# Peptides against a protein of PDB entry 7K3S: the designs that were tried, part 10

Target 1, 60 residues: chain A of PDB entry 7K3S
Amino acid sequence: MEELSGKPLSYAEKEKLKEKLAFLKKEYSRTLARLQRAKRAEKAKNSKKAIEDGVPQPEA

## One batch from the design tools (peptide; aimed at target 1 K43 K45 N46)

Design b2_p15_3_s4 (made by RFdiffusion4, then SolubleMPNN; its pose is not in this set)
Fold by OpenDDE base, seed 5:
Structure b2_p15_3_s4 (fold): chain B 60 residues (1-60), chain A 15 residues (1-15)
Amino acid sequence: as target 1 above (60 residues)
Amino acid sequence: EEEEKREEEAKKAEE
């Protein structure tokens, strides 16, 4: 059991944690944007295919 | 030194 040393984090430890958190937020946002782009591209491919197949698109 | 580590981590996430 790592003793959660109830000592307040030093200034340097807090800054390092803020940096890691900023990095993780950036990577999360990048990944989320990629996922949203992929989902939009999939929807656009499916809509193009259903128009080509002459099938009425299910209205959302 | 801490800023340089942040830039290195950012470059590794772009590859």
Scores: peptide ipSAE 0.055, ipTM 0.682, DockQ to the pose 0.017
OpenDDE base, seeds 1, 2, 3, 4: peptide ipSAE 0.047, 0.048, 0.048, 0.050; ipTM 0.658, 0.667, 0.671, 0.670

Design b2_p15_4_s1 (made by RFdiffusion4, then SolubleMPNN; its pose is not in this set)
Fold by OpenDDE base, seed 4:
Structure b2_p15_4_s1 (fold): chain B 60 residues (1-60), chain A 15 residues (1-15)
Amino acid sequence: as target 1 above (60 residues)
Amino acid sequence: REAERRREERRRLEE
């Protein structure tokens, strides 16, 4: 553990860091949900195409 | 509740 030898953060600096962390977590969760939705939509398109092309679907 | 969640996330990033 590297001792963060720095001046104690003010109350305002601590609150600003808490807000930044909450924002980053929200944006991460939003991006992850978008990615998971895109992957599900792609799987559904590929499944329809595989049926049309006569390719055996890998059983789940 | 929100402050506690932020503290837990900070702890996980400092480990």
Scores: peptide ipSAE 0.324, ipTM 0.836, DockQ to the pose 0.012
OpenDDE base, seeds 1, 2, 3, 5: peptide ipSAE 0.300, 0.253, 0.227, 0.272; ipTM 0.830, 0.811, 0.795, 0.815

Design b2_p15_4_s2 (made by RFdiffusion4, then SolubleMPNN; its pose is not in this set)
Fold by OpenDDE base, seed 4:
Structure b2_p15_4_s2 (fold): chain B 60 residues (1-60), chain A 15 residues (1-15)
Amino acid sequence: as target 1 above (60 residues)
Amino acid sequence: EEAEERRRRRREEEE
């Protein structure tokens, strides 16, 4: 299983890997943006509930 | 880049 490390990748293989990497970077960025939005929305919901329930907000 | 790799392959096929 070790003879594949010596052959230079063809143009077509390099381009396919570049496309795959670009796709993965795009999906990562979308997932990260979704996570950050979810965390901001959670903080905003918890602050509204803390005001409604009379709970002291932790001073930042 | 593609044209240079096509030139490389032709040299590797002539050896």
Scores: peptide ipSAE 0.145, ipTM 0.728, DockQ to the pose 0.006
OpenDDE base, seeds 1, 2, 3, 5: peptide ipSAE 0.139, 0.126, 0.127, 0.140; ipTM 0.727, 0.706, 0.709, 0.722

Design b2_p15_4_s3 (made by RFdiffusion4, then SolubleMPNN; its pose is not in this set)
Fold by OpenDDE base, seed 4:
Parts: structure tokens; C-alpha cells; sequence
Structure b2_p15_4_s3 (fold): chain B 60 residues (1-60), chain A 15 residues (1-15)
């Protein structure tokens, strides 16, 4: 077993890493929500164009 | 700042 021979992180270093991880998770979720909204908006534009161009939409 | 001050305090306690 490679002992992780790194000096044990202080309590404050661990808390700072938890805060950074929480921030990164929040920014990831925000970016995903933006991407999903963009994809839905693109699908809605393509559906309108396909109706205008006479392409039969698959009825759901 | 606080995390750096704690790191400095630990260095003084190990001397």
C-alpha cells in the first residue's frame, strides 16, 4: 500500500477544499442547466422550421 | 488569510 506520505491537510485546508468543491459543483450544475436550455431552444427552432419546410414531424 | 495564519501557527508549534 503506498502510504499517501503527504503531510496531513489541516482542518482549515480540508474546509477550503470542501468550499472549492461545493463552488465547482454549483458552477457545473449552472452550466448544465444553460446547456439543456440551449438544446431545448434549438429543438424548438428546428421543429418550427421543419413544419414550415413541410417535413412531417413524428407525432408523439 | 485565516487558513494561511493557521498554517503559520502550526509551523511555530513544530519548532
Amino acid sequence: as target 1 above (60 residues)
Amino acid sequence: RKAEEERERRRREEE
Scores: peptide ipSAE 0.209, ipTM 0.793, DockQ to the pose 0.006
OpenDDE base, seeds 1, 2, 3, 5: peptide ipSAE 0.161, 0.181, 0.152, 0.149; ipTM 0.755, 0.764, 0.739, 0.748

Design b2_p15_4_s4 (made by RFdiffusion4, then SolubleMPNN; its pose is not in this set)
Fold by OpenDDE base, seed 1:
Structure b2_p15_4_s4 (fold): chain B 60 residues (1-60), chain A 15 residues (1-15)
Amino acid sequence: as target 1 above (60 residues)
Amino acid sequence: EKARKEREEERRKKL
C-alpha cells in the first residue's frame, strides 16, 4: 500500500489537480470518440468489400 | 499551456 503520507495539498493545488483531471477526462473522451469513429469507418469499408467478394457479413 | 486554456474555457462557461 503506498502510504499517501505526503504534506496536505493546498486548496490551489487541489483545484489545479481537479482541472488537470477534467482535462484528461475530456481528452480521453475525444480520443475514444475518434477511435469509435475509426472502427465504424473500418467496418463500413469491410462491409463494402464483403459485398464485393460475396462473403456473408458476421452479424454484429 | 493546456491547463491555462482549460481554466479560460471554465471561466467562459461561468459568464
Scores: peptide ipSAE 0.147, ipTM 0.723, DockQ to the pose 0.012
OpenDDE base, seeds 2, 3, 4, 5: peptide ipSAE 0.141, 0.061, 0.142, 0.137; ipTM 0.719, 0.666, 0.709, 0.767

Design b2_p15_5_s1 (made by RFdiffusion4, then SolubleMPNN; its pose is not in this set)
Fold by OpenDDE base, seed 3:
Structure b2_p15_5_s1 (fold): chain B 60 residues (1-60), chain A 15 residues (1-15)
Amino acid sequence: as target 1 above (60 residues)
Amino acid sequence: ELEKIRKEAEEREKE
């Protein structure tokens, strides 16, 4: 059980939580940027295939 | 990094 110990966090605990949060935000942003690149690369591959196969892609 | 963060959190829950 995460005891929400209503104890005020020490300065050191707060700084460690800030570091953890900064790390998680960085990894989230990195993952989001990878996902967006992957989606763009997939759309570009599908567009190249649609040109090669002569098949109209459904407009989004 | 995340594994170190997890391990250090688990060690604090045992104190």
Scores: peptide ipSAE 0.138, ipTM 0.738, DockQ to the pose 0.011
OpenDDE base, seeds 1, 2, 4, 5: peptide ipSAE 0.128, 0.145, 0.131, 0.128; ipTM 0.733, 0.743, 0.736, 0.732; seed 2 fails the geometry check

Design b2_p15_5_s2 (made by RFdiffusion4, then SolubleMPNN; its pose is not in this set)
Fold by OpenDDE base, seed 5:
Structure b2_p15_5_s2 (fold): chain B 60 residues (1-60), chain A 15 residues (1-15)
Amino acid sequence: as target 1 above (60 residues)
Amino acid sequence: ELEELRRKAEEEEKE
């Protein structure tokens, strides 16, 4: 159990933690945007099927 | 990217 050295983080350590946090926030936001796009695409596919199934093809 | 940031931080802690 390495002692969580109760020493205040150096300026350099704080900047590295900020960089790691900024990266994680960016990747989270990218993943969330992909998920939201997928959900919108699924709804749009379901709406297109409901329109296509609701138009009686004119019997020729 | 995150792993490279980890490696760089562990290298800076050894100096």
Scores: peptide ipSAE 0.160, ipTM 0.772, DockQ to the pose 0.010
OpenDDE base, seeds 1, 2, 3, 4: peptide ipSAE 0.154, 0.157, 0.155, 0.139; ipTM 0.768, 0.768, 0.770, 0.759

Design b2_p15_5_s4 (made by RFdiffusion4, then SolubleMPNN; its pose is not in this set)
Fold by OpenDDE base, seed 5:
Formats: C-alpha cells, structure tokens, sequence
Structure b2_p15_5_s4 (fold): chain B 60 residues (1-60), chain A 15 residues (1-15)
C-alpha cells in the first residue's frame, strides 16, 4: 500500500502511469468491440427466432 | 504478450 504522499510523481512514476493508461485504453477498445459483436449476434438470434415463430419482421 | 502485461499489472495492484 503506497502512501498517497502529496509529493509530485517522479519521471519513472509518470511513465508507469502512461503505460497503465495505454493498457487500459487497449482493454477498453477490446471490450467495446466484444460488446458490439455480442449485440449484433443477439439481434441476429432474435431475427432468426422471429422468422421461426412466423412473426412479420418490421421493415427497416 | 497481452496476458503477461495483464498479469504484471495485477501483481502491481497487490502491493
């Protein structure tokens, strides 16, 4: 547990935080892409079920 | 690579 000493971050600590921020941005982008793919797959499953249940698809 | 980086950051959050 590093104490939140109100001291200015060293050059090394700032570079470590930049590395962490770059990693988190990459993981966010990956998660967003997975979520968008999952939503498209869910819509495709619901469309297949609506065709199987004989429900008229709402025209786009 | 990406999993090794994740593991490194999980180890740093434990200190």
Amino acid sequence: as target 1 above (60 residues)
Amino acid sequence: KDEEERKRWEEEEKK
Scores: peptide ipSAE 0.303, ipTM 0.830, DockQ to the pose 0.015
OpenDDE base, seeds 1, 2, 3, 4: peptide ipSAE 0.276, 0.292, 0.294, 0.294; ipTM 0.818, 0.825, 0.826, 0.826

Design b2_p15_6_s1 (made by RFdiffusion4, then SolubleMPNN; its pose is not in this set)
Fold by OpenDDE base, seed 1:
Structure b2_p15_6_s1 (fold): chain B 60 residues (1-60), chain A 15 residues (1-15)
Amino acid sequence: as target 1 above (60 residues)
Amino acid sequence: KEKEEEEKLRKLLEE
């Protein structure tokens, strides 16, 4: 069994990895929020178009 | 801003 004795990460290497993880989590959260907003906006557009196509404007 | 922070992070990880 090859011991996965990966050299213990230095304090500096651990802090760099924490910063990387924090950045990637922020970008993921931003992208997810954008996707959720886009999906809500699409549903709202489809609902508005269904109301506009269903009401005959009374001719004046 | 976002691309600049990503580039700073790349440089920090190559050291």
Scores: peptide ipSAE 0.142, ipTM 0.734, DockQ to the pose 0.012
OpenDDE base, seeds 2, 3, 4, 5: peptide ipSAE 0.138, 0.134, 0.139, 0.126; ipTM 0.730, 0.717, 0.733, 0.718

Design b2_p15_6_s2 (made by RFdiffusion4, then SolubleMPNN; its pose is not in this set)
Fold by OpenDDE base, seed 2:
Structure b2_p15_6_s2 (fold): chain B 60 residues (1-60), chain A 15 residues (1-15)
Amino acid sequence: as target 1 above (60 residues)
Amino acid sequence: KKKEEEEKERKKKEE
């Protein structure tokens, strides 16, 4: 059993954890923005192909 | 703000 009741984190350890959390939040937001851009680019490619193939776009 | 946070950090390292 790892004693999860470890000594109260020092101020420096808490600030280091806040910095790590801020970094991870930034990387998460960057990854989401990249995913959303990829999905928009895929939709735009599929729409161009459907126009080229003469297939009626399914109305949303 | 940055100087006040740095001073709080120094005080909490002395405890």
Scores: peptide ipSAE 0.054, ipTM 0.659, DockQ to the pose 0.007
OpenDDE base, seeds 1, 3, 4, 5: peptide ipSAE 0.053, 0.043, 0.042, 0.040; ipTM 0.670, 0.648, 0.633, 0.633

Design b2_p15_6_s3 (made by RFdiffusion4, then SolubleMPNN; its pose is not in this set)
Fold by OpenDDE base, seed 2:
Structure b2_p15_6_s3 (fold): chain B 60 residues (1-60), chain A 15 residues (1-15)
Amino acid sequence: as target 1 above (60 residues)
Amino acid sequence: DEERERLEERRKAEE
């Protein structure tokens, strides 16, 4: 699978790679936003439990 | 400018 390293990519191959890169960047951003939402939801659940258990929250 | 460059590159790839 090494015959592709020496030939200049065609315009169509470059555009297809740009489209794939744009798609991957979009999916990465969606995954990060999902992770950040999950972390915020976890913090909010832990804060509700700490209030219910009467444990003083450590001030940040 | 980037859109014009893309149209020119497309035309050059169709020749």
Scores: peptide ipSAE 0.115, ipTM 0.735, DockQ to the pose 0.007
OpenDDE base, seeds 1, 3, 4, 5: peptide ipSAE 0.110, 0.092, 0.107, 0.114; ipTM 0.743, 0.724, 0.739, 0.745

Design b2_p15_6_s4 (made by RFdiffusion4, then SolubleMPNN; its pose is not in this set)
Fold by OpenDDE base, seed 5:
Structure b2_p15_6_s4 (fold): chain B 60 residues (1-60), chain A 15 residues (1-15)
Amino acid sequence: as target 1 above (60 residues)
Amino acid sequence: EEKRKEEEERRKAEE
């Protein structure tokens, strides 16, 4: 088992990792908001189509 | 405590 006791990260390496983590959290939140908006738009489209086709909406 | 460690590591990185 290779000892995962790697040398403690330097201050500069830790700060660079904090910046990367902050960036990734921001992009994750943006992507999640886009996905949620797309799912709501799809549900609204399916609802409009089911009303037009005279099909009872499945109550979720 | 975390702020003290961060300040100490910053001083060691400027040396």
Scores: peptide ipSAE 0.130, ipTM 0.735, DockQ to the pose 0.007
OpenDDE base, seeds 1, 2, 3, 4: peptide ipSAE 0.117, 0.127, 0.116, 0.126; ipTM 0.740, 0.727, 0.724, 0.733

Design b2_p15_7 (made by RFdiffusion4)
Pose (drawn by RFdiffusion4):
Formats: sequence, C-alpha cells, structure tokens
Structure b2_p15_7 (pose): chain A 60 residues (1-60), chain P 15 residues (1-15)
Amino acid sequence: as target 1 above (60 residues)
Amino acid sequence: EEEEEEAKEEEEEEE
C-alpha cells in the first residue's frame, strides 16, 4: 500500500522526510487539482473524468 | 476554445 522511502535515515531525518515531504506532495497535487478543476468547469461545463480526492479538509 | 464552445452547445441541447 505505502512505499518505504528512506532506508538509511535516523529517527529525526526519517520523521522529517515522511511528514514534511508528504504534506508538501499532497498540498502540491491538492491545490493544483482544486484550482485546475474550478478553472475548466467554470469556463465551460465539461464532462469531468477522474480525481483521487475523497476526504476534504475545509479548503478554498 | 473550440472544446469550450462544443461543451456549451452540448449543454444547450441537453436543456
């Protein structure tokens, strides 16, 4: 399910690698998706296809 | 721009 990224890292290095870079990877693809979808749908109501989003965290 | 026009025409046909 998950991917074990970061074998030779100590407790703190690994803590920072997972938590920080995952938050950043999420909010990168997250904000990009919210705005890109709003952009295409508002210009012209098109037939949407796919998005991996599921649980929203009150974000606008 | 052409795709947006087509999408609007399809929406008008559905209404």

Design b2_p15_7_s1 (made by RFdiffusion4, then SolubleMPNN; from b2_p15_7, 6 letters changed)
Fold by OpenDDE base, seed 2:
Structure b2_p15_7_s1 (fold): chain B 60 residues (1-60), chain A 15 residues (1-15)
Amino acid sequence: as target 1 above (60 residues)
Amino acid sequence: EKEEEEARKRQEEKE
């Protein structure tokens, strides 16, 4: 962890940090949406297999 | 572009 030297950040350094934070928030949201899509796709594959194998679906 | 790559490297270092 780079210790943020206890000097007050310049205006330009604060705006650059804000842009980096906005980017990281966007990537985090994209990753969460991808994970949720993957979980839905897995559930949909498992439901198709359980119907094909004649296994009673556990009620949700 | 260069700032986006640096921000991605910082995410990977925290994971």
Scores: peptide ipSAE 0.101, ipTM 0.682, DockQ to the pose 0.018
OpenDDE base, seeds 1, 3, 4, 5: peptide ipSAE 0.091, 0.069, 0.099, 0.091; ipTM 0.686, 0.675, 0.681, 0.681

Design b2_p15_7_s2 (made by RFdiffusion4, then SolubleMPNN; from b2_p15_7, 9 letters changed)
Fold by OpenDDE base, seed 2:
Structure b2_p15_7_s2 (fold): chain B 60 residues (1-60), chain A 15 residues (1-15)
Amino acid sequence: as target 1 above (60 residues)
Amino acid sequence: DEEDRRAREEELKRR
């Protein structure tokens, strides 16, 4: 176990790190939701085109 | 530890 050899953080420093962590978690979740929406939109676009072009859909 | 105690008490007084 690598000992985190550092001076103990003050309460104010710990709370500031918790705020930063909460912000980063929120931005991560927003980015993930955008990525998932984009993937669904591309799948829906590609399926619509493949039907229009008369290409058999790959069964799931 | 005493600074940490004071900071927690100040946060509780702001609510």
Scores: peptide ipSAE 0.162, ipTM 0.758, DockQ to the pose 0.007
OpenDDE base, seeds 1, 3, 4, 5: peptide ipSAE 0.135, 0.137, 0.133, 0.146; ipTM 0.726, 0.730, 0.720, 0.738

Design b2_p15_7_s3 (made by RFdiffusion4, then SolubleMPNN; from b2_p15_7, 7 letters changed)
Fold by OpenDDE base, seed 1:
Structure b2_p15_7_s3 (fold): chain B 60 residues (1-60), chain A 15 residues (1-15)
Amino acid sequence: as target 1 above (60 residues)
Amino acid sequence: EKEDEEARKKREEKE
């Protein structure tokens, strides 16, 4: 376990940590949007196939 | 390490 050295982070270290957090949040949001688009595209493929097979879709 | 370098590169692209 790396000791949480109770040394107050320098201003520069805090700003660097904020920049890292902002970057990580941006990449998370990008990845989440990609995942959501993929899930919507999968549902749209399944719905198109169900219409082609003449199966009534249950209304959501 | 890779995440720190990518965060740095993205800061330099914005300056």
Scores: peptide ipSAE 0.068, ipTM 0.661, DockQ to the pose 0.014
OpenDDE base, seeds 2, 3, 4, 5: peptide ipSAE 0.049, 0.047, 0.063, 0.051; ipTM 0.641, 0.640, 0.654, 0.650

Design b2_p15_7_s4 (made by RFdiffusion4, then SolubleMPNN; from b2_p15_7, 8 letters changed)
Fold by OpenDDE base, seed 5:
Structure b2_p15_7_s4 (fold): chain B 60 residues (1-60), chain A 15 residues (1-15)
Amino acid sequence: as target 1 above (60 residues)
Amino acid sequence: DEEDKKAREEEEKKK
């Protein structure tokens, strides 16, 4: 067992880690929102094409 | 790290 006996993180080190974690959570959420928007836009394009081609959309 | 700088600038902008 490697003792994770690292010195207790200073207040400043803890705040720095909180800031990094907040940043990473924000960028993760932004990326997820982009992915969800892309998936919705793809569905909307496929729906428009199926209306144009006269093909009945499979109800999912 | 440029991400670490941007994280600090975002905190400073909220004060």
Scores: peptide ipSAE 0.068, ipTM 0.644, DockQ to the pose 0.014
OpenDDE base, seeds 1, 2, 3, 4: peptide ipSAE 0.060, 0.057, 0.058, 0.055; ipTM 0.625, 0.623, 0.619, 0.613

Design b2_p15_8_s1 (made by RFdiffusion4, then SolubleMPNN; its pose is not in this set)
Fold by OpenDDE base, seed 1:
Structure b2_p15_8_s1 (fold): chain B 60 residues (1-60), chain A 15 residues (1-15)
Amino acid sequence: as target 1 above (60 residues)
Amino acid sequence: EEEERKKEEEERRKE
């Protein structure tokens, strides 16, 4: 395992790692956007419940 | 693209 830590990565290995990193960044951004949408939908549901129950929402 | 081609050619020269 240590013999790979000292060798410079080939050009092809670097490009493959860049592609993998770009893919992972894209999937991260999609997941983050989904999470943010879910949090907004949860806040909207909580606001609807608070109007129904007469409970003051915690200001953000 | 040209830099990519030069890098691939350099890699083929080391093999």
Scores: peptide ipSAE 0.074, ipTM 0.686, DockQ to the pose 0.006
OpenDDE base, seeds 2, 3, 4, 5: peptide ipSAE 0.065, 0.064, 0.067, 0.059; ipTM 0.663, 0.668, 0.664, 0.646

Design b2_p15_8_s4 (made by RFdiffusion4, then SolubleMPNN; its pose is not in this set)
Fold by OpenDDE base, seed 1:
Structure b2_p15_8_s4 (fold): chain B 60 residues (1-60), chain A 15 residues (1-15)
Amino acid sequence: as target 1 above (60 residues)
Amino acid sequence: KEEKEKEEREKREKE
């Protein structure tokens, strides 16, 4: 498995790595958007509870 | 296509 560390990548290998990187960036962005939506939904639930319980909201 | 041409140019400049 060490014979690849000294050879320049072929055009086809570079393109395949770019396609993999583009795919991974897209899936990362989708996952990040889902996480951000989940965090916003959690903050909105905590805000509703804190209004019901009379607890002062932490000012952001 | 453009990147393949760029790599072929870089190979010709290195020989």
Scores: peptide ipSAE 0.049, ipTM 0.648, DockQ to the pose 0.006
OpenDDE base, seeds 2, 3, 4, 5: peptide ipSAE 0.041, 0.043, 0.046, 0.041; ipTM 0.646, 0.647, 0.664, 0.651; seed 2 fails the geometry check

## One batch from the design tools (peptide; aimed at target 1 L24 L35)

Design b2_p16_1 (made by RFdiffusion4)
Pose (drawn by RFdiffusion4):
Structure b2_p16_1 (pose): chain A 60 residues (1-60), chain P 16 residues (1-16)
Amino acid sequence: as target 1 above (60 residues)
Amino acid sequence: TIEEKVEEKLEELEEE
């Protein structure tokens, strides 16, 4: 399911690698998706296809 | 642009 990224990292290095870069990768694709979808749907109501979003964390 | 807004949010989050 998950991907084991970071074999030779100590406790702190690994802690920072997983938590920081995952939060940043999530919010990168997250904010981009929220605004990109709002942009296309508001200009003209088009037939949406796919999005991996599921549990929202009150974000606008 | 949307990309600029995402970059600005990511810089703020790195500063925190």

Design b2_p16_1_s1 (made by RFdiffusion4, then SolubleMPNN; from b2_p16_1, 5 letters changed)
Fold by OpenDDE base, seed 2:
Structure b2_p16_1_s1 (fold): chain B 60 residues (1-60), chain A 16 residues (1-16)
Amino acid sequence: as target 1 above (60 residues)
Amino acid sequence: SIEEKVEERLKKLLEE
């Protein structure tokens, strides 16, 4: 048993911990949303390049 | 979870 022998956190310390945790959860969710947007943008760029390479240039 | 590890680390930093 890891003795969580830390003194019981005061009410104020628990509220500060909850606030810090809520902030970190928000930043994590924001970072995931950015990553998902970047992956979608990369897929859209790769799909456009595949279409441009597959269109025979009209011979002039 | 990642959140639990963060909470444990924050608890340790409040005990110092």
Scores: peptide ipSAE 0.111, ipTM 0.701, DockQ to the pose 0.051
OpenDDE base, seeds 1, 3, 4, 5: peptide ipSAE 0.098, 0.084, 0.064, 0.068; ipTM 0.685, 0.672, 0.652, 0.646; seed 4 fails the geometry check

Design b2_p16_1_s2 (made by RFdiffusion4, then SolubleMPNN; from b2_p16_1, 8 letters changed)
Fold by OpenDDE base, seed 1:
Structure b2_p16_1_s2 (fold): chain B 60 residues (1-60), chain A 16 residues (1-16)
Amino acid sequence: as target 1 above (60 residues)
Amino acid sequence: SIEEEVQKRLEELLAQ
């Protein structure tokens, strides 16, 4: 077992890392919510096109 | 940027 002889992170370095991770998790959740809204908007655009293709034009 | 905000937050914590 190679000793991961990385100097033990100080308490301050650990708290810094926790805060970085909390921030990244928050931004990930925000980005995911944006992506889900975009996917719903694309589905709504595609659903409108499917309704137009289902109306038989009355032959004049 | 997310990276810029992470960097800024990391700098704030190094200055404490």
Scores: peptide ipSAE 0.131, ipTM 0.737, DockQ to the pose 0.073
OpenDDE base, seeds 2, 3, 4, 5: peptide ipSAE 0.129, 0.128, 0.115, 0.120; ipTM 0.731, 0.723, 0.725, 0.718

Design b2_p16_1_s4 (made by RFdiffusion4, then SolubleMPNN; from b2_p16_1, 6 letters changed; failed a check: too like the target's own chain)
Amino acid sequence: SIEDIVEEKLKELLEK

Design b2_p16_2_s1 (made by RFdiffusion4, then SolubleMPNN; its pose is not in this set)
Fold by OpenDDE base, seed 5:
Structure b2_p16_2_s1 (fold): chain B 60 residues (1-60), chain A 16 residues (1-16)
Amino acid sequence: as target 1 above (60 residues)
Amino acid sequence: AEEKLREIEKEIEELE
């Protein structure tokens, strides 16, 4: 028997952990959307430079 | 963001 090392979380502790998890998921989604926009902007910048330098565009 | 996370963490610690 693995001793479940810890008293079961109270109802209040469980609700606070759910709130924390919901907040973290929201901030993760916001950060991911920022990262995706930054990567798209970088790709667009690199494609513009490749045209200016006469380098063949890598086929997408 | 970080302030709200710290607030939630403090409220969890006060319930232990």
Scores: peptide ipSAE 0.161, ipTM 0.770, DockQ to the pose 0.097
OpenDDE base, seeds 1, 2, 3, 4: peptide ipSAE 0.156, 0.156, 0.160, 0.158; ipTM 0.765, 0.766, 0.769, 0.767

Design b2_p16_2_s2 (made by RFdiffusion4, then SolubleMPNN; its pose is not in this set)
Fold by OpenDDE base, seed 2:
Structure b2_p16_2_s2 (fold): chain B 60 residues (1-60), chain A 16 residues (1-16)
Amino acid sequence: as target 1 above (60 residues)
Amino acid sequence: VEKKLEELKKKIEELE
């Protein structure tokens, strides 16, 4: 790993770091949205199962 | 992801 600790980064290197930061922020937000969607889907699945186990099957 | 984001934030802050 090049030690970037000690030289003033050029304007182009600063802009490249800002672009990488923006990309990582976007991937974080996408991952968080997927996790939140998965948790909502799991909660909806568990709520549907709790209703099915609470309905007495009509005795034939 | 968060650790890499924080490392990049720190590198940008050292440059302002």
Scores: peptide ipSAE 0.109, ipTM 0.698, DockQ to the pose 0.073
OpenDDE base, seeds 1, 3, 4, 5: peptide ipSAE 0.053, 0.061, 0.050, 0.054; ipTM 0.613, 0.626, 0.614, 0.610

Design b2_p16_2_s3 (made by RFdiffusion4, then SolubleMPNN; its pose is not in this set)
Fold by OpenDDE base, seed 1:
Structure b2_p16_2_s3 (fold): chain B 60 residues (1-60), chain A 16 residues (1-16)
Amino acid sequence: as target 1 above (60 residues)
Amino acid sequence: VEEKLEKIKKEIEELE
């Protein structure tokens, strides 16, 4: 077991790392929510196209 | 996202 004998991070360095990790978690969650919205929008577009291709336009 | 990750990695490396 190699002890990662890195110098103990100061309180300030630990808080800076916590802020960085919180930012990364927030950007990940935002990206995941965008992906989920895009996937829902794609399904809605495919459903709309299936209805539009199924209606004969009345000739004028 | 990747560019922000890379900035955070550099700022971590500057603290070592």
Scores: peptide ipSAE 0.098, ipTM 0.713, DockQ to the pose 0.127
OpenDDE base, seeds 2, 3, 4, 5: peptide ipSAE 0.074, 0.074, 0.093, 0.065; ipTM 0.658, 0.659, 0.710, 0.691

Design b2_p16_2_s4 (made by RFdiffusion4, then SolubleMPNN; failed a check: too like the target's own chain; its pose is not in this set)
Amino acid sequence: AEEKLEKLKKEIEELE

Design b2_p16_3 (made by RFdiffusion4)
Pose (drawn by RFdiffusion4):
Structure b2_p16_3 (pose): chain A 60 residues (1-60), chain P 16 residues (1-16)
Amino acid sequence: as target 1 above (60 residues)
Amino acid sequence: EEEAEELEEEIEELKE
């Protein structure tokens, strides 16, 4: 399921690698998706296809 | 750390 990224990292280095870079990767693809979808749907109501989003965290 | 800084800057640009 998950991917074990960061073998030779100590407790703190690994803590920071997982939590920080995962938050940043999520919010990167997250905010990009929210605004990109809003942009295409508002200009013209088009048939949407796919998005991996599921649980929203009150974000606008 | 460099990757984190780059991603923070890109997220700030997307929010603007």

Design b2_p16_3_s2 (made by RFdiffusion4, then SolubleMPNN; from b2_p16_3, 6 letters changed)
Fold by OpenDDE base, seed 3:
Structure b2_p16_3_s2 (fold): chain B 60 residues (1-60), chain A 16 residues (1-16)
Amino acid sequence: as target 1 above (60 residues)
Amino acid sequence: DEELEKLKKEIEELKA
């Protein structure tokens, strides 16, 4: 088992990992915001449909 | 799995 855990990362490797982490955090936040918008849009569609169908919305 | 755990460790070591 090569002790990959024992070599200090070079400055360039550190910066590359920081960039990868920043990218992953950005994509996670973007995906979460999309999911939250989708859930709100589904709730808004269900509310519009319930108004149109005259069906009482289940109390959340 | 192991490469993701290595990358996570490397990321935590960069925060230290």
Scores: peptide ipSAE 0.092, ipTM 0.696, DockQ to the pose 0.037
OpenDDE base, seeds 1, 2, 4, 5: peptide ipSAE 0.058, 0.081, 0.081, 0.059; ipTM 0.671, 0.698, 0.696, 0.674

